Peptides against a protein of PDB entry 7AE7. Designs and how they scored, part 308

Target 1, 321 residues: chain A of PDB entry 7AE7
Amino acid sequence: KVYKDLREFLEVLEQEGQLIRVKEEVNPEPDIAAAGRAAANLGKNQPAVFFEKIKGYKYSVVTNVHGSWQNHALMLGLDKNTSTKDQFYELNRRWDKFPVPPNVVKREAAPCKENVIDKDINLFEILPLYRINEQDGGFYISKASVVTADPEYPDDFNKLNVGTYRIQVKDRDRVGIQALAMHDIAVQLEKAEAENKPLPIAITIGNNPLVTFMASTPVGYNQNEYEFVGALQDGVPMDIVKSDLYDHLYVPAGSEVVLEGHIIPRVRTVEGPFGEFPGSYSGARLQCEVKIDRITHRTNPIFENLYLGIPWTEIDYLMAL

## One batch from the design tools (peptide; made by RFdiffusion4, then SolubleMPNN)

Design b2_p30_6_s3 (from b2_p30_6, 16 letters changed)
Fold by OpenDDE base, seed 1:
Structure b2_p30_6_s3 (fold): chain B 321 residues (1-321), chain A 30 residues (1-30)
Amino acid sequence: as target 1 above (321 residues)
Amino acid sequence: SEEVKPIEEENKKRIAEAEARFYAELEALE
């Protein structure tokens, strides 16, 4: 099975008993994190948790999408009971199919383009933002696939980077991103900042689960994550669409939300504490500042966000490969 | 600080209550 978007994956998770739907209105804090922990405590078959109604927000949240070996098997289009060994075998087999170039679809064919916000941007109107942990110093977007390019080679598709970064919401139209020197985005940002230029960015939320997986998987600087997604789809290309603001940035056609903007050159702000692991917080770090200039989103967008469970976090499943 | 402890305890209580509600909802779905 290949998924076009998050919604097709969530449908399969629900059919397979790997998604819990919470229909009652929840408080964003602490109920989302609490329900996630409760779901994680159900044992080895940790389901995704879909919150239909969140107090003070219009849209839904889904957490723990990658939070189990069953969900991981289903992501690969395998039987949910496929052994970890067989999942790794299949992953490695498919990895050898790289590169599988994506299909570029027209704007009109891309679900992520159903709605546009280009003025009076307010992230809180689009994303049901919450603190994942009680001691979190802010609202985080933890499962975004962040798209950037090499500013010296904007037309080199192999240098298009799709990565996962810690994103803290700073204001209605501002986010902070932690770009560590080891990240491809940091190389690209350094080039932009050398010229005191903004770095174009697209922050994509609620993707095909293999996009999220590949965005969390380190690849070479001259390797495109979308071409690996096609490989992991057993040779079926994924669908991408050109960003609205930038000709050189492509986003998943099925993204629930796309935040288009730019990294402000030579600006650094303090990141609040974040719970990296259950009961552990990272110290404050300097982060880059992103101005959001445009939002595109699906109708009734689903905010996919990270869940931190015990003993296994969703991060552990995303990084275990 | 001493001011953080009451907030942490209240939050911890709210979490435990939310978890308990969620477990009860899960048990009701089974």
Scores: peptide ipSAE 0.019, ipTM 0.432, DockQ to the pose 0.023
Fold by OpenDDE base, seed 4:
Structure b2_p30_6_s3 (fold): chain B 321 residues (1-321), chain A 30 residues (1-30)
Amino acid sequence: as target 1 above (321 residues)
Amino acid sequence: SEEVKPIEEENKKRIAEAEARFYAELEALE
C-alpha cells in the first residue's frame, strides 16, 4: 500500500484499529496532551489520536501518527503485525531502490493548493495550536517537513533539503526555527546569511507519513529526501508540486498545510522553554525567524502534531536495538 | 561484492540511527 497523503494513511490506521477518533469537543490544553498520554498507556499498540473538534479552533488535530511499530509497519504498507526485524529488512531492501524521482504534478492537481491565504495571515486561524507541555513557553509545530534549497545551487534538485525542525509560533505570520549546525538547512542558511539574503522556505504540515519519516532521517547533503520516499514506496514515485512563491522549492502535493516564506537573514530570537521530556525542559536557545508570506492548505486541514509519548516505550525500543 | 556489504551495513546503521533519532526527536518534540 502506498499513501498519497496523510488522509489515506489515517483511513488505513482507522481500518486497522490504530486510530482513536475523539468526536467530542476538547480543550486544546490539557485535553490533547492528556488523551495522547492515555493512548500511549494502552501499551504496545499505541494508536494515533484524531481530535475532530478543538474548542476555539475551526480544524482538527491528529497526534501519535508514527507512535507505534504497528503504525510504522502500516506506513511501509506492511501488515500491522510485521515484526520489527522484518520491517527493518524491508526498509533496507527498499532503501537500495534510491533514487526514485518524484512526480511533479500540476498546481490544479495538488490538494495542498485548494485554498490560498496571501494577506492578513494568521496561523491561529489555520492551525489548532496548543502547548504540548503546560510549561511550554509557546506553541510549537513539531512535525513539519521543512523544504529549503541551496541558495548557490537553487536548481540542483539533489540539494533540495526536506528536514524536521522544531518550530515555535512567534506571531500570526512569524515562526522561529531551530537550524542546528548538524542540519542541512544550517549549511543553506549560512550561505544565504553570508550574502545577507533571505532563505526561501516552505514549512509543510500533515504529509504522507513516509515524507515525515524521511524528513526526520538524515541523508547526504546531495541526496533528495523525496527520492528516498519513492524508494521506501517500493519504487512508486511520490507526488510533489512547485511552491507558489519559489520555482526551485517543491512541496508534497498532498500536504494539509504549506507555509511559504523566508528565513530573515542574521536575525535570532529566543526559543522556549521547550519540554524535551515530561518534566524536563531544555534551556532557552536562539533560533532563526521565518516570515510567512503565503499559506496554501487543503479544505478542513488536519494539523498533524507530535504527541508526548511515554519515554519508557522508546527506551524499550532503543534497548531492543 | 565485498564492497556492497559495508555500504549495506552502513545504510542499515544510518537507517536505524535515523529511526532512533526520528523516534527520539519525536519523543523530544512530544
Scores: peptide ipSAE 0.007, ipTM 0.319, DockQ to the pose 0.015; fails the geometry check
Fold by OpenDDE base, seed 5:
Structure b2_p30_6_s3 (fold): chain B 321 residues (1-321), chain A 30 residues (1-30)
Amino acid sequence: as target 1 above (321 residues)
Amino acid sequence: SEEVKPIEEENKKRIAEAEARFYAELEALE
């Protein structure tokens, strides 16, 4: 099985008993985190949790999408009871199919382009933002696939980076991003900042689960994560579409939300504290600042966000993968 | 390229090690 988007994957998770649907209206805090913890306590077969109604918000949240071996097997289009060993074998077998170039679809064919917001941008109107931990210093977008390019080689598709970074909401149209020196985005940002230029960025939310997986998986600087997604789809290309603001940035065609903007050169703002684990907080740090200039989104967008719970966080699964 | 293969092999290994840790911890919760 190959998935075009998050929605097709959530349908399969639900059919396989790997998704809990919460139909009652929940408070963003603490109910989302509490329900996530409760789902995690169901044992080894940790389901995704889909919140249909969130008080004060228009749209839904899904969490713990990658939060189990069963979900990982299903992501690969395998039987949910496939052993971890066999999942690894299959992952390795498919990895050798790299590169599988994506299909570039027309704007009109991309679900992520159904709606556009280009003025009066307010992230809180599109994303049901909540604190994952009570002591978090703000709202985080923790499961985004962030698209950037090499500003020296903007037309080199092999240098297009799709990565996962911690993103804190700072204002209605501002986010902080953690670009560590070990990340490909930091190399690209350094080049832009050397010239005092903005770095173009697209922050994509609610993707094909293999996009999210590959965005969390380190690859070579001259390797494109979308070409690995095609490999992991057993040779089926994924669909990408050109960003609205930038000719050289491509986003997953099926993204629930795309935040297009730029990293402001040589600006740093305070982040945190952030709960890395329940009861463990990172100190405040200086982070890069992103201006959001345009949003595109699917109708009734689903906010996919990370579950940070005991015993394992979803990030442990994503980083463990 | 010859430079890409070592990175892919290292990434495959990291994925395998991390998934093995996940499996072991899930087993410890049962």
Scores: peptide ipSAE 0.000, ipTM 0.319, DockQ to the pose 0.015; fails the geometry check
Fold by OpenDDE base, seed 3:
Structure b2_p30_6_s3 (fold): chain B 321 residues (1-321), chain A 30 residues (1-30)
Amino acid sequence: as target 1 above (321 residues)
Amino acid sequence: SEEVKPIEEENKKRIAEAEARFYAELEALE
């Protein structure tokens, strides 16, 4: 089975008993984090948790989408009881199908374009933001697939990068992003900053689960993550659409939310403490600052965010394949 | 500060109570 978007995957998770729907209104803190920990401790079947109603917000949250081997099997369109060994075998078999070029759809055919916000941007109106840990110094967007390009070769689709980065909300229209030297985005940012130019960016939230998986998987600088998604879909191309602000950036057609903007050149801001693991906080780090200039989103967008559980986090499952 | 400890303990208690409620709801779905 192939999924066009997060919603098709969540439907399958629910049908397979791998999604819990919380219909009652919850407090963003501590209820979302508590429910996440509870779901992790179920041991054998760690379901996704879908919160329909969050107090003070208009839209829903889903967590733990990749939080189990059953969810990973379903992501690959396999039986939920497929062994980790057989999942790995199938992943490797499909990986050899690279490249599978994506299908570029028209703007009118892309669900991520249903709504546009280009003035008075407020991230808190679109995303039900919460602290994952009470000691977190702010709100984080933890499962975004961030799209950037090489500023010297903007039209080279093979240099288009889709990566996962730690993003802290700084203001209504600003986020901090951690671009580590090991990430392709750091190479692209260095080139832009050398010329004192902004780096165009699209931060995509609530994607096809294979996009999120590939954004978390290191690939070569001249390899496109979308072409791997097509390979992992057993040769079925994924659907992408051109960003609204930039001709050279393409986003998943089915994204729940797309934040389009730019990294401000040569600006660094302090990151608040983040709980990477229960009881371990990263110290304050310097982040790049992103200005959000435009938002596109699906009607009733679902905020997919990271789940942190003990002893296995969603990150552990994303890295274990 | 000594004033932060009671708040941290109360928050830990609230989290544990929330977790216990969600566990009970999850066990009822099995």
Scores: peptide ipSAE 0.019, ipTM 0.443, DockQ to the pose 0.023

Design b2_p30_6_s4 (from b2_p30_6, 18 letters changed)
Fold by OpenDDE base, seed 4:
Structure b2_p30_6_s4 (fold): chain B 321 residues (1-321), chain A 30 residues (1-30)
Amino acid sequence: as target 1 above (321 residues)
Amino acid sequence: SMEVEAAEKENKERLAKAEADFLAAQAAAA
């Protein structure tokens, strides 16, 4: 099975008993985090948790999408009871199919383009933002697939980077991004900042689960994550679409929300603290700031966000493969 | 309906609170 988007994957998770649907209205804090922890306590077969109604917000949240080996098996289109060994075998077998180039679809065919916001941008109107930990220094977007390009080689598709970075909401139309020196985005940003130019960026939320997986998987600077997604789909290309603001940035056609904008050159603002692990906080740091200039989104967009819980976090599964 | 207007009002108040909360959190981190 190949998934076009998050919604097709959530449907399969629900059919396989790997998704809990919370139909009652919840408070964004602390109920989302509390329900995630409760789901994690159900044992090794941790389901995704889908919150249909969140007090003060119009749209839904899903968390713990990658939160179990069963969910990983299903992500690969395997039986949910496929052993970890067999999942690794299949992943390695498919990895050797790289590169599988994506299909570029027309704007009109891309679900992420159903709605546009180009003025009076307010992230709180689109994303049901919540704190996972009480001591978090703000609201975080933790499972975004962030698209950037090399500003020296913007048309080199092999240098198009799709990565996962910690993103803190900084204003209605601004986010902080943690671009560490070891990340490909930091190389690209350094080149842009050398010329005092903005770095074009597309922050994509609620993707095909293999996009989210590959965005969390380190690859070579001259390797495109979308071409690995096609490999992991057993040779089926994924669908991408051109961003609205930038000809050289491509986003997953099925993204729930796309935040298009730019990293502001040579600006650093306070980011954090964030509870990366239960009871463990990263210190506040000076990090990059992104101005959001345009949003495209599906009708009734689903905010996919990271689950941070005990005994295993969703990060543990995303990084274990 | 009055129920829709009440829900819209509650949503607006909740969004305003969330915005205030993130600003307060940022000020406390700085």
Scores: peptide ipSAE 0.031, ipTM 0.606, DockQ to the pose 0.092
Fold by OpenDDE base, seed 5:
Structure b2_p30_6_s4 (fold): chain B 321 residues (1-321), chain A 30 residues (1-30)
Amino acid sequence: as target 1 above (321 residues)
Amino acid sequence: SMEVEAAEKENKERLAKAEADFLAAQAAAA
């Protein structure tokens, strides 16, 4: 099975008994994190957790979407009881289908374009933000697929990068992003900063689960993650759409929320602390800052965020394949 | 450096504002 968006995947997770729906209103803190931990204690078959109602917010949250081998099997369109060995074999078989070019859809056909916010941007109005860990220095967007291009080769589709980075909310329209030197985004940022230019960026939230998987999977600088998504869909192209602000940036057509903006050149601001692992916090560091200039989103957008649980985090599953 | 200390101060103020916005949203829903 192939999924167009997060919603189609969540429907399958629910049908397969791999999603818990919390229908009662919860407090964003501590209830989301607490319920996530409780779900993780259900054993090896850790479900996704979908919170329909969060006090003080309009929209829903889903966590632990990739948080089990069953969810990974379903992501690949396999039986949920498919062994990790057979999942790995199937993933490798499909990997050899690269490249499978995406379909570029019209703006009118892209669900991520249903609503636009281009003034008075407030991230708290569109995302039900919460502290994932009690000692977190702020609110994090921890499961976004971040789209950037090479400023020297903006029209080279093979250099379009889709990556996962730690993102801290800094203000209503500002986020900090951890762009490490080992990431393709750091190469692109270095080129922009050499000329004291902004780096165009699209931060996409709530995607097709294979987009999120590929954004977390290291690929070559001249390999497009969307072409791997098509390969992992067993040769079915994914749908992408042009960003609103930039002709050379393409986002998943089915994204729940797209934050379009720019990395401010040569500006560094304090990011962290963040609890990457239970009981361990990364120190505060100077990181890049993004100005959000435009938001597009689906009606009633779902905020997909990372689950941080004991003993295994959702990151461990995303990195283990 | 004085620049790092200034940046740390500014970020603490911005984070405090973001937390205030969060708390205001929680209070408005009570």
Scores: peptide ipSAE 0.129, ipTM 0.686, DockQ to the pose 0.035
Fold by OpenDDE base, seed 1:
Structure b2_p30_6_s4 (fold): chain B 321 residues (1-321), chain A 30 residues (1-30)
Amino acid sequence: as target 1 above (321 residues)
Amino acid sequence: SMEVEAAEKENKERLAKAEADFLAAQAAAA
């Protein structure tokens, strides 16, 4: 089975008993994180947790989408009881299909384009933001697939990078992004900053689960994550669409929310602290700042965010494959 | 309806508070 978007995957998770739907209104803090921890305590079959109603917010949150081997099996379109060994075998078999070029769809065919916000941008109106950990210094967007390109080779699709980075909300229309030197985005940013130019960026939230998986999987600088998504879909291309602001940036057609903007050149602002692991917080750092210039989103967008819990984090599953 | 307007107002006030609390937290971390 192949999924076009997060919603098709969540439907399967629910059908397979791998999603808990919380229909009652919850407080964003501490209830979301507490419910995530409670779900993790259910043992090996950790479900996704879908919060339909969040006090103070209009839209929903889903957490722990990748938080179990059953969910990973389902992501690959396998039986949920597929062994980890067989999942790895199938993953490796499909990996050999790289590259599988994506389909570029028209703007009118892309669900992520259903709604546009191009003025008075307020991230709190579109994303039900909450602190994941009690000691977090702010609100984080932790499962975004961030799209950037090489500013020297903007038309080289092989240099289009889709990565996962720690993103802290900084203001209504500003986010901090952790671009570490080991990430492809840091190479691209260095090139932009050498010329004192903004780096175009699209921060995509609530994607096809294989997009989120590949965005968390290191690939070569000259390899496109979308072409691996097609490989992992057993040769079925994924659908992408041009960003609204940039002709050279492509986003998943089915994204729940797309934040389009730019990294401000040669500006660094305080980011953190963030609880990367239970009981372990990264210190505050000077990180890049993104100005959000445009938002596109699906009607009733779902905010997919990371679950951090004991003993297994969602990161452990995303990095284990 | 008056209930929808009241809910929208309450939501706006809650968002404004969340923003204020967030900005205060950012300022304290800086």
Scores: peptide ipSAE 0.036, ipTM 0.573, DockQ to the pose 0.088
Fold by OpenDDE base, seed 3:
Structure b2_p30_6_s4 (fold): chain B 321 residues (1-321), chain A 30 residues (1-30)
Amino acid sequence: as target 1 above (321 residues)
Amino acid sequence: SMEVEAAEKENKERLAKAEADFLAAQAAAA
């Protein structure tokens, strides 16, 4: 089975008993984190948690989408009871199908383009932001697939990077991004900053689960994550669409929210702390700042965010394969 | 909406508190 978007995957998770739907209005804090912890306590078969109504916000949140081996099996379109060994075998078998080039769809065919915000940008109107951990020094977008390109080779599709980075909300239209030197985005940013130019960026939220998986999986600098998504879909191409601001950036056609903007060159602002693991906080650091210039989103966008809880985090599963 | 503005205000207050608590914790650990 192949999924076009997050919604198709959430439907399957719900059908398979791997999603809990919370229909009651919840407070962003502490209820989202508390419900996530409660779901984690259900044992090894941890469901996703979908919050339909969040006080003070218009839209929904889903968390713990990748939070179990059953969810990973379903992500691969396998039986939910597929062993970790068999999942790994199938993943490797499909990996050998790389590259599977994506389909570039027209703007009119891309669900992520249903709505546009290009003025008076306010992230809090689009994303039901909350503190994931009690000691977090802000609101984090922790499960975004961030799209950047090589500024020297913008038309080289093989250098298009889709990565997962820690993103702190800094203002209504600004986010901090943690670009570590080992990440492809840091190489691209260094090139842009050498010329004192902005780095174009698209921060995509609520994707096909294989996009999120590949964005969390290190690949070569000259390898496109979308071509691996097609491989992991057993040779079925994924659908991508051109960004609105940049001809060289392509985003998943089915993204719930796309934040388009630029990394401000040579600007560093305080970011953090963030509890990457329960009881483990990465300290405050000077990090890059992104200006958001345009938002596109699906109608009633779902904010997919990372579950960070005890005993296991989604990171443990995303990095285990 | 007034609800979004109220949530933004509450969230800003929570952020400021979290930042203050973090800075205090960092200062206590130093």
Scores: peptide ipSAE 0.023, ipTM 0.592, DockQ to the pose 0.387

